Peptides against a protein of PDB entry 3S8F. Designs and how they scored, part 2

Target 1, 157 residues: chain A of PDB entry 3S8F
Amino acid sequence: VLTLFVAVPSLMTAFTVAASLEFAGRLRGGRGLFGWIRALPWDNPAFVAPVLGLLGFIPGGAGGIVNASFTLDYVVHNTAWVPGHFHLQVASLVTLTAMGSLYWLLPNLTGKPISDAQRRLGLAVVWLWFLGMMIMAVGLHWAGLLNVPRRAYIAQV
Target 2, 166 residues: chain B of PDB entry 3S8F
Amino acid sequence: DEHKAHKAILAYEKGWLAFSLAMLFVFIALIAYTLATHTAGVIPAGKLERVDPTTVRQEGPWADPAQAVVQTGPNQYTVYVLAFAFGYQPNPIEVPQGAEIVFKITSPDVIHGFHVEGTNINVEVLPGEVSTVRYTFKRPGEYRIICNQYCGLGHQNMFGTIVVKE

## One batch from the design tools (peptide; made by RFdiffusion4, then SolubleMPNN)

Design b1_p8_7_s1
Fold by OpenDDE base, seed 3:
Parts: C-alpha cells; structure tokens; sequence
Structure b1_p8_7_s1 (fold): chain B 157 residues (1-157), chain C 166 residues (1-166), chain A 8 residues (1-8)
C-alpha cells in the first residue's frame, strides 16, 4: 500500500501536464469535454512527439507499479516484460520528447524554419515510431506474461 | 483576465486530480486482480541463507554433483544446484514426477539466472546467497534451464536440463 | 529517419 502511494505524486505531476494541454487547447478555441484535444497543434511534430511519449508513458507507469509490487515482480522479473517496460519509459517518453525537442531546437538554432516537406515527414516519423514502439512493447509484455525470458535468444513459447 | 484564467486552470486541475485518484483505484484493482489470478503458484520469499562462495565447490552439499539430489522424505527431494560460468551442476538434474522438489541454488562466481522453461521457476542466483525454490513437476520430460541474467561472454550458451522421470 | 527529416 505504501509503495502504491508513491505513485500519487507522479500521477499528480502527469495530470498537471494534462491540465496544461487542456488549457492550451481551450486557448486555441477548443470547447467541450474533448474538443480541446482537437484544437491542439497536431500538425507540428515538435508537439506530437512528446504527446505520444506521454501516451506511451501511461501504460509504462502502470507497469512500473506492477514491477514495484513485490509479489507481482516475481512473475515478471527477468522476463520479456521488463524490456517492454523499459521501451515504454525510455524509448517512448524520453526518446519522443527528445525528438520533439530537436524538431523545435534545430530550426531555432540554425535560424532556418522547417519546410512543409520536413514537417510532414517529421509527423510520419514520430507516428511510425510510436506505432512500432507500441507494437513491440505490447509484444514484449505479452511474451513476458508467457514467461519468455529476457537476455535469451530462444524461448519455449 | 489573469484571475479568470487562473480559476479556469484550477478547475481543470481539480478535474484531472479527480481522474488521477480514480485511476489510482483502477490500478489497485488491477493489481489485486492480477495477484488473485497469477499468484496461485507463486513461491513466497524464503529466509536469507548464506554460504561461502569460495568454498562451496570444495565442501558442503554443493561439492559433489553426484550427491546433489537428496531424498528428504516420502516423495520429497532437495536438489543442490550450482550456477556457474557457464553452466549448471548437476546437469542433467534428474527428479521423479510428482515429487516435491526443493531447489537450493547458489553460485561460486558471479550472479546468474535460473529460469526453468515450462515452469514458474525464475530466480536470480547470487554468490554467497542460497536461492530456495519449491516446485512439483506434474509432467515427465525435459525442462530446459536458462540463464536470464548476464554473466559474461558465454552467457548466451549457458543452459541446463531437468529430466523428470515417470 | 528522424535525423533525415532535418537533413532533407
């Protein structure tokens, strides 16, 4: 129970970010319960990338709670589940945030704006990255639950 | 205007905080469900048992692989297993079907894994510490032991076999 | 591919 309470500050932090997104969306003219989401700048890869990272972090965070549970960790420890968790946390949130940051930073540093072609390609990259990462992560978690070991090139199942 | 914006932000934050709390309860429920459905065969953590990794090969119950399988009672056995770079001993481990097997696993060198395919046996093996796992093999056959903790250049080839006899 | 976006 105490371990689970550690998740409370993290959730509060995560949802303050969500609140910021809602505020931003409403400032951009979004209305209603979900209309603010549509109003966000989904045409900008510098925005889309970190948001997709946040989405990947949600199941990853849930997995973190599982991994922190002593009894449940026995089930998942040193199985493919663990790499699945890592890829959601590091290769999703951290990596996509870095990608998004670079999509803003590089044009700013060089003084050259992103072309429309670069923008469209950037959107494709981050969405494909997210899709591939989610497929891999789901596969790894599933394999982990089937007791597929990590750090092994073979498995019974 | 700034005050109105601030009030609006607070309202959004309150909503998201409420959602956060709701999700927390959902996660707790999911954990409880997972425990109820997946822990039926989970072995509780045992008491800490220590050994000297520098002498474990020379003296004691791990010293002779031929004496590693010890019958401790009717249909009960203790198996003293060494995980080392890069293999397991004894290999194969021969046990009877339907018997309660207590594995006592340790390492003379570095940290290894002890993952038995087709079972829920999956523990790390630390030098100086004895890992204890209790399991009953219901089906005869061969069960592969896999090292799932990196232990050096030969890690990927570190396998063992448990042979369950009818 | 990510870096290629800016390199193009």
Amino acid sequence: as target 1 above (157 residues)
Amino acid sequence: as target 2 above (166 residues)
Amino acid sequence: LFLLVYAL
Scores: peptide ipSAE 0.027, ipTM 0.806, DockQ to the pose 0.017
Fold by OpenDDE base, seed 5:
Structure b1_p8_7_s1 (fold): chain B 157 residues (1-157), chain C 166 residues (1-166), chain A 8 residues (1-8)
Amino acid sequence: as target 1 above (157 residues)
Amino acid sequence: as target 2 above (166 residues)
Amino acid sequence: LFLLVYAL
């Protein structure tokens, strides 16, 4: 019930953020249906990190609805599926958003801008983090569908 | 400038809100489709049954593991299972192949899991409640019971066995 | 790695 209660507001928020991104991209000279995406500041880890978090949150959000279904929960409950969902929500969205926030906040608090080397390394960090989280999440969801239990070190599969 | 920006933002917001609503319906439709086409593996929950966890070991159908398996019909059995720290009772659970087995599972102590490998049996066991699961074993052999709910220091070693006899 | 980035 709680999940379904927050699902609609969360979707509205997510797509409102997307609207803001589109607007920003178009202000930066992006054109066409997808050109605004390329116009976004992909060279800034403070931007890239939370956006990647949002992307990872999409399957996680869908999974949340699945987990909240009484009938579908019989299939996925207490399997590796659940940790997969958690890692998308917490380790992807929340963590990457925190990383992105810090990439902006710390330079502003200290008054010291990040160097180009720091910027490049930051981009590598957030992209690698995202990639690793996606691999792990897909694996956990897949294992869960194969009835691999959570909180157990052994499985038939 | 602020007014123009506001108007532009509203236009994009309306578009994305429409998309959001569309996606919501798509997700609901996909869930509905999945339920309509893949319901064969769903184990229906039984009626809520309560038990006193403080006395369940001393009296009632769970008290004697030797009497835990009760034949209720020619090809039907009820098995009264306790999940406790850290194991299952009876262990092993012996049932015949092809019989309809009704598991009545409860706990005298803390919350446990009852996950039977090779089956779709996967339920949480709460003290004070009786979990009811109906299953028919078509293949003889041993089926491992795994606790998939953290229950303490011995959680990782909490296993049981169902032996299905020909 | 995140801390290392800022430490540079």
Scores: peptide ipSAE 0.023, ipTM 0.779, DockQ to the pose 0.016
Fold by OpenDDE base, seed 1:
Structure b1_p8_7_s1 (fold): chain B 157 residues (1-157), chain C 166 residues (1-166), chain A 8 residues (1-8)
Amino acid sequence: as target 1 above (157 residues)
Amino acid sequence: as target 2 above (166 residues)
Amino acid sequence: LFLLVYAL
């Protein structure tokens, strides 16, 4: 029972980040309940990458609660559901955050700003990565619910 | 000014914290709903049963695969299964259709998986512990047992078969 | 593709 309380600080952290995004968007001239989202720098891959990571982390976090549930874990444990979960957590959030960090870090270290072409290519990369991760994650979670085993090359379905 | 900015930030934080708490309750409600509607699939936790993995092959109910299937009552059987590197015994496991089967599974060596295709039987098998799973096969045929826990070089080829007879 | 962004 107490295990689920781990979700509390995690959600608090996640929504504090969301609050920071709202504040940033409003500082950039965004107005209304959702206008601040449009005001965020969606033309910068260093921003877009970690934000997409956060979006992928939402279903992953929900899955974390499922995995931490004693009764529900019985259904999903050692199925394709599990790799689906951590691919969202690691390959989405962590990896995209790392990508975003490098988009900032490398220009900073070299003193060379990214060109417009590099910026556009970077945006394409992170969006395509996100799309691929979502497709794979949905597939793995679905397969897991169909009782496809983890760490096996064969399945009945 | 600085004071107004501080108050605005706090207001946003409070709003998102409230949303966070609301979402927490939504998740709890979803879990509760799932449990309420799917309780038939929940197997109650049993008592931990221990066994000596170093002697389980030589003595006890797992020692002889020919005696692994024990009838315990009308349409009730207990099957003593060993998961080992790299297979299962007995293999095949032969049980009648419609009978209540209690699988008691343990390992003499390392951790294995016991995943039966076409069923909800899916447990980790730990040396020194006995995994107990109850299941009734409604359809005759062959059910493949798959090891879904990495157990060594032969892990990918570790399979067993349950044969359900009419 | 990520690495290629900075290489170009």
Scores: peptide ipSAE 0.020, ipTM 0.812, DockQ to the pose 0.016
Fold by OpenDDE base, seed 2:
Structure b1_p8_7_s1 (fold): chain B 157 residues (1-157), chain C 166 residues (1-166), chain A 8 residues (1-8)
Amino acid sequence: as target 1 above (157 residues)
Amino acid sequence: as target 2 above (166 residues)
Amino acid sequence: LFLLVYAL
């Protein structure tokens, strides 16, 4: 009930954020159907991290609806599917948002901007984190659909 | 200027709303596909049943593992299974191939899992509740039961066996 | 890790 209750507001929030990103991209000189995406500040880890988190949240959110569905939950419950969902929601969205927040917060609090080296390293960190999380999440969801159990060290599938 | 900006933002919001709606239908289709391809062989059955976990070992259908398998029809059986720290009873569970099996699973102690490898049988077992699962084994052989809900220090070694006879 | 990145 709770998941389905928050699903609609979450979707509304999602497209609103996307609309804001499009508007921002167009203000930055982006043109066409997709040109606004390239115009966004992809050189800033404080921007990239939470955006990657949002991208991970899309399949994660869909998975939340799946997990809350009575019939389909019988298939995925206590399988590797569940930790796959968790890692998209917590280790991707929440963690990457926190990472991005730090890239903004620390320079703001100290009054010292990040160096170019720090910026580049930060970009590498968040992209590698996202990549690793996506690989793990896809693997866990796949394993879950193959009935690999959660909280068991062995499986015969 | 502000009005113009609001109008522009509204247009983008409408576009993304339409996209979101389209994606909703895609997700529904994916869910339907997943259900069609991954739910075969097991059917959740029955309404909520309660049992006293403090007496379930002493009296009732779970008390004697030798009487746990009950024939309820020509090709239908009910199996009363206890999940406990740390195992299952009866063990092994012996059932005929091709018979409709109704598992009635409960616990006398803590929450356990009942995950049958090679099948889609996968339920949590709560003390005081009876989990009901209906399944028909099409292939003879041994099927391992795994606990997939942490239940204590011996959780990782908690296994049972279903033997399907031809 | 983030403290390290900031310190570098």
Scores: peptide ipSAE 0.022, ipTM 0.770, DockQ to the pose 0.015

## One batch from the design tools (peptide; made by RFdiffusion4, then SolubleMPNN)

Design b2_p28_1_s4
Fold by OpenDDE base, seed 3:
Structure b2_p28_1_s4 (fold): chain B 157 residues (1-157), chain C 166 residues (1-166), chain A 28 residues (1-28)
Amino acid sequence: as target 1 above (157 residues)
Amino acid sequence: as target 2 above (166 residues)
Amino acid sequence: ALAAAAAAVAAAAAAFLAAYAAEMEAIF
């Protein structure tokens, strides 16, 4: 019980980030329950990358609660499930946030704006990264539930 | 504009805070539901049992692999297994089909894994502690033991075998 | 009982979302 209470501040932070996105979208003219999402700057890889990271972080966070559960962790511990969780939490959120930060930072450091071609390439990179990561994560979680071991090159399946 | 922003912030704080707390309870409920309906793979933890890893190879039930399989009752066995860098003993572990097997697993050196393919047996093995796993093999054949916890340069080759006889 | 509980939660969530959306539209 107390262990799961540690998740409360984390969840508050996560949902306040979502609230910040809604606020930004509404300031940009978005209306309705979902219209604010469309109003966000989806043409900017510096924005898209961390947002995709957040999307990957949602199932990863849910998995984190599972992993923190003593009884459920017994089932998934040291299986491919755990690497699946890591790839959502680190290789998705952290990595995509770093990518997004780079797309913001480089123009400021060089004093030169990114070209339209570079912008399009950046969008392609982050979307492809996200897609590949989601496929990999689903595979790893599925394999984990099939009792595929972590840190082994062989499996029973 | 400032007043508008202030009202929005307050509304967001209340709304998303409430949503956050609600989702926490949803997750707890889902965990409870999962435990109630999907209990497969859960092995009850036994009483904490300690051993001296520095002497486990020289004395006690793990010292002689030829004496590792002990019949404790009708169709009941205890198997004393050592996980070490880099293998298992005894190897192979021979047990009869349909018997209740209690594995008592420990390590003389570092932390290892004990993951048995085709089963839900998956435990970490800590030096100084005895891991206890109870299992009944319903199907005869060979079951591979895999180390799923990094234990050194030979980790990737650390395997054992359980042979279940008819 | 489970279905009834799920339906009650869904209804409460829908009501909350509707009220929340209306509040947001009033602010912006």
Scores: peptide ipSAE 0.100, ipTM 0.742, DockQ to the pose 0.385
Fold by OpenDDE base, seed 2:
Structure b2_p28_1_s4 (fold): chain B 157 residues (1-157), chain C 166 residues (1-166), chain A 28 residues (1-28)
Amino acid sequence: as target 1 above (157 residues)
Amino acid sequence: as target 2 above (166 residues)
Amino acid sequence: ALAAAAAAVAAAAAAFLAAYAAEMEAIF
């Protein structure tokens, strides 16, 4: 119940961030219903990382509601589903946001911009990280729905 | 320029807030649907029962594994299970096929899991509390019990078996 | 009934998106 109460402001916050992205994209010349997305700075790992984190947060946040729901929790509790949720929230959202923050913070603290090579490497890192995390998260959620227990090295399936 | 930006921000806020609310209702609807249909195989929780974990091994229905399976009626049994570091008792648990089994599970030491493979039985077991699960095994065979709550160095090897006899 | 409700929601969403897009284009 409490989690569901928190879900309201959390969703509002999340979608406000999306609104900010649209605003930024349109200011950068993006037009149309989705054209503003392409106008965003996808060449900057400081931008890409937290955005990918937000994308991971969508299913993860939804999963939070699931985990807090009585009827649905009976299905997923103490299964591989739960680690899947964690990897979306912590290892994707939090971690990628931290990575993105560092791509801004370090140049700012040192007064030295990142090189083009560092930028490209950074983009590769965050995209590969996101991809790996999504594969693992999908697998864990799937296994959880198949009643694979968490904290066990063997299962019937 | 400032006025233009202000108008844009307001429009975005309204649109995305509306979307946010819509998504919220979608999630609520999904929850309501699961509640209404009960297709997830929910096992209703019984009353909260308490037990003294310091004496549960010495006295009471959990004290003797040989007497843990109690016939309570025609084709009805209660099984008093202890989850402990690191195993289950009785082990194996022997029950008849097609009988209604009420598992009464508790722990004398730390929190454990009680996850029966091939079933929807999956509960946490807390010292001082009795977990109650009702189930009927329709198929004979062996069902493995797995601890899915970390309970110490031997956690990974904490298994039990339910043997369902024809 | 459920299908009809889903269709109605989808139609409303489409209409909203069209209006929203037009509004955004007018602002920018």
Scores: peptide ipSAE 0.106, ipTM 0.727, DockQ to the pose 0.426
Fold by OpenDDE base, seed 1:
Structure b2_p28_1_s4 (fold): chain B 157 residues (1-157), chain C 166 residues (1-166), chain A 28 residues (1-28)
Amino acid sequence: as target 1 above (157 residues)
Amino acid sequence: as target 2 above (166 residues)
Amino acid sequence: ALAAAAAAVAAAAAAFLAAYAAEMEAIF
C-alpha cells in the first residue's frame, strides 16, 4: 500500500512537465488551449524524442500503479503485460530521452550544427521508434491480459 | 508576464498536489475493493509459511508425490506441489472436478513460476517459502503448468500437467 | 461503478487542466 505513495511525486512531475511545455510553447507565440503545442519545436529531434518518450510514459505510469497493486498484480504478474510495461518506461521514455540528448549533445560538443538531412533523418528515427514501441507495447499488454505468460515460448491463446 | 505565469503554476501545483493525494486514496480504495470482491483464489495477508528447501524432498508432505494429493474434507483437497529444475511433482496432478483445491507449492532449488493455463493461477515459487493458491476446476481435462520465471538452462522446457477428472 | 468513478476522476482532471490553461491564456 505504501508503495502507491510513489504515485504522488510522479503525478506532480507530470504536471510540472506539462506546465513547462505549455510555458515554452506560449513563449514561442502559441495561444489557445492547444495552440501552444503547435508552437513547440517539432522540427528538432532533440525536442521531439523526449516528448514522445513522455507520451509513452503516461500509460506506462498507469500500468505501474496496476503492477504496484498486489491484488491486480496477481492478474498481470509474469505475463506479457510486464514486458509491455517495461518497454513503455525504459525503451520509450529513457531511450528516447537518450536519443534526444545525443541530438543536442553531439552538435554542442563538436561545435557543428547537424545538417538538414541529419535533422530529417533524426525526426524519422524517433517517430518510427515511438510508433513501433507503441504497437509492441499495446500488443504485449493485450497478450498479458489474455494470460500469455512471460518467459515462455508457448501460450494457450 | 513570466512572473505571473510562475505564480499561477505554483498555485495550480498546490491544487494538483491535493488531487494527487486524493487519487492515492482512490487507488487504495480500489485495491481494497478488489481484494474484498475479487480475490480469485488468492489468500491475502495469509501466514507466511516456510520450509527448509534442503530437506523438503526427503521429509514432509512434499517428499512423496504419491501422497501429494490429500483430501482435507468433503470435496476439498490440498495438493503439495514441488517446482524444481526442471519440472513439477506430482506430474500429473490428478484432482476431481468441482472440488476446492488448495495448492501448496514450494521449491527445493531456485525460484520458479507456477502458471496454469486456462486458469488465473499464476504465482512465484520461492525456495524456503510455500505459495498457497486456492482454485476450483469446473471443467474436466488437462491443464498445462508453465514455468514463467527463469530458472536455468532447462527453463523453457519446464512443464507440468493437472488432470481434472469427472 | 468503477467505470463511473474512473470517468468522474478523468472529468475532474480535465476540468482542472482546462482551468489552468485558461488562466495561462489570460497571462500571456
Scores: peptide ipSAE 0.322, ipTM 0.822, DockQ to the pose 0.773
Fold by OpenDDE base, seed 5:
Structure b2_p28_1_s4 (fold): chain B 157 residues (1-157), chain C 166 residues (1-166), chain A 28 residues (1-28)
Amino acid sequence: as target 1 above (157 residues)
Amino acid sequence: as target 2 above (166 residues)
Amino acid sequence: ALAAAAAAVAAAAAAFLAAYAAEMEAIF
């Protein structure tokens, strides 16, 4: 029940954040149904990281509802599915948001802007992290559906 | 333009809020329905039972591993299993193929897992509570029991075996 | 029945978001 209560503000956040991104993209000259996405600052790792985190959080949130559902929890509980869910929530959203925050915070705290090389490296790191996290998450969810146990070094498959 | 956009966003946020609240009630209703009917469970389970973890090793159906497998009817058995730090009792658990087995699992010490490979049996075992799972083994052979809930330094080595005989 | 309900909810959400997008396009 608590998880589902949390789903309400999460759904609201999904709309509000998406609307904010659209608003920003349109202010930056983006037009059309999806043209505002292209207008967002994809050259800034401080922007890209948390956005990718949000993208990873969507399937993680859906998984949270699954985990909170008694009927479906019988299938996934205490399997590799659960750490897959955790990695989408913590290692993608939280971690990428933290990474993105650091790309903004450290330059501001030190008074030194990031170089172009550092910016490009940051983009590479964030995208590679996201890709790796998605691969791992898909693998863990798949393994969980195949009844691979959580907190064990062995598996039947 | 910015003001108009903000006003529009706020208007649609109200609609989205209503949708979100509606979804919440739907989810709660679905949970309530599944709890009330118990018809959608993948693992057949019994009623919640309590036991004293401080005496479960000394008296009662879990006390003697030689008496752990009880025939309760034609082709029906109850198996009283202890999950403890760090193993299972009895071990091995011997049951006949094709029989309906009711596992009654509890713990004398800490929380453990009871995950039987090759089956949908996967439950947590709490001290003071009896986990009940019903299963019929269709294939003979050995089924490994895995503890999938961290229970201490020996957790990774905590295994048991179910032997299904023809 | 659940699949139909889910599809109806998804369709309604899509229509809602499409209307929102259209209004935003009209503003900008």
Scores: peptide ipSAE 0.317, ipTM 0.800, DockQ to the pose 0.765

